# Peptides against a protein of PDB entry 9GMZ: the designs that were tried, part 11

Target 1, 343 residues: chain A of PDB entry 9GMZ
Amino acid sequence: TGFPLELLTRPATERLAYFENYTVAHPRLKEVYEILMRTIAEPAGASFIFVYGASGVGKTTLRLRVEQKLTELALPKLESDRARVPVVGIEAIAPESRYFNWKEYYTRALITLEEPLIDHKFDYGVRGISRDNFGKINVESKVVAPALRRALENALIHRHPDVFFVDEAQHFGKVASGYKLQDQLDCLKSLANMTGILHCLLGTYELLTFRNLSGQLSRRSVDIHFRRYCADSPEDVQAFKSVLLTFQQHLPLAETPNLVDHWEYFYERTLGCIGTLKDWLKRVLSDALDREATTITLKDLQKRALSVAQCQKMFKEIQEGERQLSETEADVQNLRSALGLGA

## One batch from the design tools (peptide; made by RFdiffusion4, then SolubleMPNN)

Design b1_p8_6_s4 (from b1_p8_6, 3 letters changed)
Fold by OpenDDE base, seed 1:
Structure b1_p8_6_s4 (fold): chain B 343 residues (1-343), chain A 8 residues (1-8)
Amino acid sequence: as target 1 above (343 residues)
Amino acid sequence: MLLPQFDP
């Protein structure tokens, strides 16, 4: 089973869109998805979920698939509750300064939460927040961050999403060290507590530094590690090869490329991150379609590969994150042993 | 082994 053969007669844009929309059910994605969906359904008093892993592991794909599923599951209820939004997802912006732009965060969250398809006009109780003729939220520049926060709190309470996603959440940690970072954690904690809405922060391993600074967040958070595939694990290598085999069958080309024979090269240039792999294959597919090529060659792959220097940098960041997690796991075992609890 | 499409 592969791509629909009819795609070979379709425009390059449709062929590319097919591959872009195609998601492989690889073991780590399925595992993290099941844990995340279960945690959203039964948060057990948690206010936060932290999903951390390597850049390009597939966190955005995970988020989008969870958003899709939560929307599908909510459809029967949305017919009776027209005010409800099933899920809201934003991307945190890297701060241009040593300060996180809360005004921008609240504005983006409010705009995303109040998409035009919602029939119910909500009065935010804040001057300078309006809807245009298309139902899109407009926020005047004069609206201050505390007013936007109140508007977002009211909107979250009224729309009652099952979860609030924040992608690239490591950007909350890129602020001035110490006192100001605690204030930001307290701000997020307060938003979750005031609204009763579960927050899911997705990010790189830099998110661990943010998580570890608040012993109060740790008590109300669930951690989900989205692992890459490791070349030292035969099971992980087999899973990675299975992903390559699946992608090669779903590249809408006249001749099926043999990606599996190049698995080591794919691993070297993706570090076992399936998002990085998919994005690489998308670029190569786009180039092949532009040339009306029948297949993808190793030379085509090499043209769009990350450089060895980029991979070495990314690998150091991954190793540091994996080390911090391994130390935390060892610390838990040491704590259990010191408490007289079995390892 | 071929993996299924992730359509949750």
Scores: peptide ipSAE 0.455, ipTM 0.945, DockQ to the pose 0.879
Fold by OpenDDE base, seed 3:
Structure b1_p8_6_s4 (fold): chain B 343 residues (1-343), chain A 8 residues (1-8)
Amino acid sequence: as target 1 above (343 residues)
Amino acid sequence: MLLPQFDP
């Protein structure tokens, strides 16, 4: 089934919102979702989950859908345990400076953790953290990072989420000259250990650098590779075409555009990343709705496409990440062979 | 083929 036909008579804002809220159940999303949900349910002593993949592959969409599902699954228990938050998710911000702002991170984490339970007061045990009558958390400027950390630790223990998500987690890698990335990982590890809360870091292939720096994290982490679709795989090409076919039926336009016939162009400008594809189609749909257009043309697509230079840059970053993973897999195989273990 | 909506 396509979009609800009644949308054609609705305002452009409602038509755009429909497409924005529409998520295609593409194979890689389903696979990674199932692995992630299983790992959250049964972490087997893991303290970290690393979800890595290309920019625009759909990691944020994955996170949001997992957050939704964990919330839905927890609802019956939340009636009896009103202090509990089932899940917390934040996005790590790229620092304006060459150093990661832990104070800001802890503040954002605290705010996000307490927003769902606005009516439930919690004593953070830290002076300068308060909650107003509207449930808004206020953190005074005088509160130092170690105090905010203690407040977050206490809040995480009290709220006991099944997982703490950090999206764009590659931003922890933005360290000042002379600082070690290891120190950032040790801070995260310490937070996970002190709270007993499973942390899921989502990000680009730069997360592999994080994973490899701490031999202690590697022993307590689960890795989930959110792969793009590859044009050299007939199955991946078919999946990508199926995504295009699905999106074309869910664009709330009077005439269904033929996206599938342009699959190579879509692939060229998305590198097989479905998030990038969806965001492109959103921009094009918005433009079409603003013009009251009946359909989307190739010219409309071209107007909103990433440049070839952008795609070339993104592709180099992807190739480096995929290479690093392939080398790691080969190294494991070589080690197993050298140990006399079967393949 | 047409893919379903992602309803987890």
Scores: peptide ipSAE 0.468, ipTM 0.948, DockQ to the pose 0.879
Fold by OpenDDE base, seed 2:
Structure b1_p8_6_s4 (fold): chain B 343 residues (1-343), chain A 8 residues (1-8)
Amino acid sequence: as target 1 above (343 residues)
Amino acid sequence: MLLPQFDP
C-alpha cells in the first residue's frame, strides 16, 4: 500500500505534511519502542532510562511516538484526574555559555509541564512564577535556580507524569570538567529521587560517559541502545532496503521513484540512520513539490545529500560510540573471567 | 519487503 492517491490533487503543504507524519515501522524502531514502553510501564525501581544512538537514528521520532502513546493510554484517567500530565518531553539546548543553564532548564521544564490546556491551577509556592491571561507560565528574571527547582519538583509531584523525557541530553555533558558533569548527573538524580518521576534521557553516544561516571546511576538505570543499520549485516541491509522501498511508496509523487536501486548511495550518506534518511527525503520532496515535479531523480537526491565530509565526521563519532560499547562488553567478560565465572 | 506504518 502506498500513499493515498488523492494527495496528488492536494496542496504541496498537505503532501509534505503527509510524508513528515509518516513513520516507517522499521525493526530497530519497533524493538526500541517495545523496550522503552515496557520499561516505562514497569521501571522495577529504575529512576533513569538512557536511550543512546547515532545522531539521526530516530530518537526524537521514538520519543514523540512514545509521548503520543502514553497520552492516548492516559486519556481515560485524565478525565477523572485533571491535575495529571501523562508525559513531559523537553529538548536540552546546547548552552551558549560553557556552563549548563539550570535556570533555563527548570524554566523550560515548568513551561512544558504546565501546558495552557491544564485548567487545574497549581500554586508553586514561589514568588515570580505566574500564569498569564492565556494560562502560559511566566517566570520572572528574579526567580533563582533553587526556587525554580523546588517549583519543578512540586509540579512533577502534583502532575505525576509516567516519564520525563529529555532529548539531546548529551548537552548536559558539554561541561569542561568531569566534576561538573557528575554534579549535573547528581542534580538530575536528586530531581528524579525527590519527585519519584522516571527520567528518560535520549541522546548520542556521549550519554555513555554519563553512565560510566556514575556507578550509582547504573544501579537505577536502564540502557537502551538505538542501533543504526550496518552494511556488513545482510539482515540490516535488507531492513534498510525495506525502509527505502516503503518510503518510495509513501512519497506523494505522480511517479514512484526507485530509491532501492540507489540503496548504497543512501547508505553512504545516512550511515544507516533512518532519521537522517527521512530528513533527506523530506528536503528532496519539498524541492520536488516546489517545482511541481512528477518524481525524484538521483540529481535531486544529490542536491540535498550531506557532504562526504559531514558523513565522515558523523561516521567517526558513531565508530567511537560503538567502540565504547564493545569495550564495555569486553570489560564485563573480563570481569566474569576474573571472578571465575565461566565465559 | 514493505514495512507497515509505525502506528503504536
Scores: peptide ipSAE 0.443, ipTM 0.943, DockQ to the pose 0.877
Fold by OpenDDE base, seed 4:
Structure b1_p8_6_s4 (fold): chain B 343 residues (1-343), chain A 8 residues (1-8)
Amino acid sequence: as target 1 above (343 residues)
Amino acid sequence: MLLPQFDP
């Protein structure tokens, strides 16, 4: 099955939107989705879920699909409980300053929890937080971070989401010299404990530093590794080729481009990360649609590829993360052996 | 092999 052929007569914007909204059920995405959905349904006393993997592996796509599913599953309950929000998802922003901006984080979280379509108005109990005539939250400049935290705690308790997602959560680690990453983790832990809301942090392998710093978080966390496809695995190469074949059939172009014959070049410039691949193909599709082109060529791909220097940098970051995980697995085996449990 | 669409 390919794209709807009627798209060939539609505007470039509709053709691009089709491909943007198209998600391939690739093996790693399906596996991580099933684990994440099960863990959200049955957290077993966990307060945190850590989803870590390479930049561009597809963590944001995973989050958005889980948010969609949780919203769909909650619809029958939302008819009776108009105060409930089924899921909340935010992206952590890299601080412009040396300090993580907790005031901005709490404000963004509050704005996301209070979508204008929620009929049930909630009083945050904090002066300087109001709704405008459009139902949008306004936070006065005088409101301090501790007051915004209390407002967020109250909002999370009242709205009672099944999970609170924080994408790009490695940005919590960008703390100024003299602030401990531990203090940031203790703030997040306290928020999860005070609200009873499960937190899911999605990010790069830099999240492993968070796992290692708090032996108390590790006892109340579930770890999910979102792996890339590896070229040294025949099964992973076959899965990657299957993704290329599927995208090839779902590019809304008059002539189906042969992406699979260039699989090594796609692998070289994506490092086996399907999000990076999709974003590359979106850029190339946009360029092709702007030119009213019938297909995509290797030259079109090369024009929008990541540079070798970018790929080398990304690969170094991936290798360091994969190394840290491998060392942790070895440490677990060593611990099991030392405990007499066997390998 | 062609992969299905991810419809959650």
Scores: peptide ipSAE 0.437, ipTM 0.940, DockQ to the pose 0.870

Design b1_p8_7_s1 (from b1_p8_7, 3 letters changed)
Fold by OpenDDE base, seed 3:
Structure b1_p8_7_s1 (fold): chain B 343 residues (1-343), chain A 8 residues (1-8)
Amino acid sequence: as target 1 above (343 residues)
Amino acid sequence: MVVTTEPL
C-alpha cells in the first residue's frame, strides 16, 4: 500500500500536500498518542500534561492528531452545545526580548479559541476586544495583559475544551533567570486552576527544568516522554527502517526510491527523530517535484540534509535530556527498592 | 517533461 497513483498526474502542489498531510503511525507515536488520549479522557485531578522529547521527534504531529480525534469525538455534542470548543492548540513563540510576551500569548489564545466559524459568539466583557465583519477577534493595542487574561479565562470556561495544547512550550523557559521561569509556571497553573481546563505543554527536554522547579507540579501533572529511536536498540532500528519503508512508499514519485538501504545515513542526519526525517523528505520531494524528477537521489538527500555540525549539537542536547531522565528513573527505582516496593 | 534520474 502506497500513495494513490493518480497523484502522479496531479500538480506538484497536490503531490507535496499529500506527503505533508501523510502521517506514519510509528510505534512511539502510537504509544504516546494512546497515553495522551487516555490522560485527556481521565485526567484524575491532573491540571497539566507534559509531553517532552527531542526536537523533531514528532510532538506537533502528535498534537494535531489528538486535536483531530478530539474534534471528531465531540461532533455529536457540538450540535447541541454550539458554544463548546472541543480542543484548543497554540504554539508558544520564542520571545524576541528576555521576557515572555503574555499579552501576545493571551491574544493568540483568544484568537484561536474564538474562531470566526463559531456561531455562538462570546462577550469578553473587556473594552477593546471586538470581532471584525468576518467574525475574527480584534484586540486593540490599549488592552492590557491582565484584561486579556480575564477574557481568556472567561472564554475557556464558556468554551470548555477537553484540553488546551501549548506547543513549543520550552519558550516559556527562555527567561533570563530560574525565578522568572517559576513565575511563568505559576501563571500557567493559576490559569489551569481558575478555568478547570487541562493544559498540555509539548516541548523539548528543556521542559524538564519546569518539573524540577515546582514540588507542586508532581501532584497535578502527568509526564509523557516521547522517545526517539535509538541505534543501540535492534527493535528501534527495525522500527526506524519500517518508517523509511513507509515513507518511500508514500513519496508521490514515478519511481520508488530505496530509502531503507540508506537507513544509517538517514539515522545519522535525524538522530532517530521521525519529524526531522519527514521534514527532510518533504524538502527533497519539493525539489524533485520542482524539477519534474521521476525519483530522488543521494545527491538530492545530501543537498537538504542537516549538517554534521547541526546533528552533533542536536545530539548533545538530546543526550543531556535523556541523561536527566535516566537519573530520575534510577532515583525512583532506588527509592522504591529502599521502601521494599517492587521496581 | 519528467526527468529520469537514477533511483536511490
Scores: peptide ipSAE 0.008, ipTM 0.438, DockQ to the pose 0.043
Fold by OpenDDE base, seed 1:
Structure b1_p8_7_s1 (fold): chain B 343 residues (1-343), chain A 8 residues (1-8)
Amino acid sequence: as target 1 above (343 residues)
Amino acid sequence: MVVTTEPL
């Protein structure tokens, strides 16, 4: 089943928006979605979930689908508990300075948690935090990070989200020497423990550095590896081709382009990352719609592809992350074998 | 919109 044919008579903006909002439920996305949803429902005393994988694998798409589902599941309870927020999600910003800006983090978390649609005004117990006439949170510049933390702790307890998402969470690590990184992780751990709110950190393989820094975090964390598709796996190649077929059917163009015949070129320039593939096709679709083109060509694809040098850099970063995980799995297996536990 | 991949 393809796109709605009526889109061919619609404005380019609506045709593009259809494709932007379109999500392929590919095998790796389904697998990670099911694991994440199960872990959120039954955290088993975990305070953290780590979701790591290649840049452009689809972590943001995963987050948005989980946020949507948690919201849908919470709707019947939100009618009785108007103070509740089902889910909160923020992106960690890479700080411009050598120090993580906790004030900015807490401010953004409060702004996101306290959306205007919440009928019940919460008193944060902090002077200089207010709501505007539209219900949006305003934080005065004089409010210090420890006060914002207390406000966020109180807001998280009162709103009681099922999970707190932090996307691009590798940015916590880019700023800190080993000691400062431990202090940041202990700060996040303390926030999760004080609020009782499960935190889900999504990021690149750089997030693995956090997993290993605290034996106390590892004891209270669940790890989820969002894998790319690998060209050395026949099943992964077939899944990647099926994604191309699905995108081919859902490009709102008069003539269906044959993406599948070019699967190797799509794989070469995406490294098996479906988010990278979608973003590439979105750029190509936008260019085609701007020209009122009936289809997309190989030349259109080539114009918007990542360069070979970009792909080589991204692939090295992926290989290093996959290697670190494989070594960790082998180390666990070796430890089990050394303990006389079966494989 | 969420759509399942069709097998090739």
Scores: peptide ipSAE 0.006, ipTM 0.470, DockQ to the pose 0.475
Fold by OpenDDE base, seed 4:
Structure b1_p8_7_s1 (fold): chain B 343 residues (1-343), chain A 8 residues (1-8)
Amino acid sequence: as target 1 above (343 residues)
Amino acid sequence: MVVTTEPL
C-alpha cells in the first residue's frame, strides 16, 4: 500500500496536496479518536471534554477527523433538518492584548456555525448581525460582547451541534491572572449550560491548569490525554517506526526513501509527536518537489529539522506536563487508598 | 485514515 503512482506524472502542487491530506491512523490517534467519538455520542451529563497533549502530537488532526466523521454520520438527518449543523470547530486565537477578546471569539464562532452553505436563515434576535448576499455573516462594530454571546447561545440552540470544538484552547489561559482564567471558564461553563451543547477544548498541557482551577468543571468534564510516543517503551518505538514506514510509502517520490533506518533521528527531532513529524516531512517533500528530486536525503531532512535548542525547549514543556499529570494520577490513587478504595 | 503498516 502506497501513494497512487499516477501522482508521479502530476504537478508538484497535487503531489504535495496528497501528502498534506494523508493521515496515518497511528495507535494513539485511533485510541483518542475512539474515546472522543464515544464520549460525544454518550456524554453522560458531561458539559466539557478536555483533550490535552504535547504541541504537535496531532490534536488538530484528531479534531478534523472527528468533525469529518460527525458530518458523515449526520448527512442522512441533514437532508430533513436543514437547520442543523452536526459539528462546529474553531481555533482559539492567542490574544495580541493582555485580555482575551470575547467579542472576536463569539464573532468567529458565529461565522463558523453559520457557514454560507446553510440555506436555512436564522434570526439571531440581535440587531447588527446580518447576512450578506453570499450568506456570510456580518457583525457591525457597535455589537457588544454580551449581545454576541446571546446570538451564539441562540445559534447553538437552533443549530444543535453534537459538539463545539475549541482548538488551541490553552490561549484562554494566557490571561495574566488566575482570576481571569476562572472567569473565562465560568463564561464557557455558562455557555455550555445555557445551550446544552457539549464543549470540547483541545490544547497543550497548559489546559491542566483549567482542570485544577474548577472543581465544578471537574464534576462535568471528561479528560482525554493524547500521549506522544515514548522511546523507553518498546511498543511506542515500534508504533513510531510503523508511522515512519507508512509515511515513506506515501511520499509521492519516484524512489522510496528509507525513513525507518533513521528512526532515532526522527524521534530526537519530533519527541515522538506525529504532527511534528508530518509537518517536517511536508517541508522536506516541498523542497524535493521544487528541485524535481527523485527522493529525499538525510541532508534534506537536516535542512528542515527543528534545532536542538527548539527540541530541548519543547521537551522541557512536555516533561513538565507529563509530570503534572503523573502527580495528579498519584493524588487520585492516594485519595482512593485513603477512602479505602483499592488502587 | 490509512492504517499504519508494521515495519519489516
Scores: peptide ipSAE 0.009, ipTM 0.529, DockQ to the pose 0.260
Fold by OpenDDE base, seed 2:
Structure b1_p8_7_s1 (fold): chain B 343 residues (1-343), chain A 8 residues (1-8)
Amino acid sequence: as target 1 above (343 residues)
Amino acid sequence: MVVTTEPL
């Protein structure tokens, strides 16, 4: 079924919001969602989940859908346990400085975990953390990073989320030395171990560097590869065309645009990344709605497309990540052969 | 098979 036809008489803001909130259940998203939900429900002693894949593959969409589902599943328990938060998610910001700001990270995590709607008061055991008259967490500038970590540890233990999400987690890796990256991973590992809370790090293929640096983390981690669609796979091409058909049906326009006939152009400018595709179509839809247009044209698509230079850069980053995964599979085969287990 | 992408 397409979009609700009543949207054609609704304001542009409501039509755009419909498309923004619409999620295509494409095969790779469904697969990764099922693996992630199962791993959160039964972590089997894992402390970490790594979700890695291309920029714009749909990791943020995956996170938001898992957060929604965990919240829905927790609702019956939240009536009896008013202290519980079902899930917490933060985005790791790229530091303005060459060093990751742990003080800012812990502050943002506390603010996110302790949303104003949480009526249940908690003592963080740290001076200079308070609630304002609106129930918002206020952290005084004098509070140091170790005290904020302890406050976050106490808050995570008390609120007991099923998972702690960190989106754009590759920003932990932007440290000028492998040693500083290890220290950051050891800090995250300490937080997970002290709280007993499962951590899910979502990011680019740069997260593979974390996997390679810590053989100890690998024993307590689950890895989830969120793959793009590949043009050399007939099944992937068919899945990508099916996504285009679905978006075509869910664009709240008077005339349904033919996106499927242009699938190669959509593939060229998205590299098989459905998040990149959705964001592109959202921009084009916004422009069409602002003009009160009945449909979208190839010219409208071209106006909002990523440049060839942007696509070439993104493709190099994808190829390097896919290569590193292929090398890891080869290393496992080499290890099995060296152990006498056969290929 | 048209993979009917049901909304997640």
Scores: peptide ipSAE 0.007, ipTM 0.488, DockQ to the pose 0.194

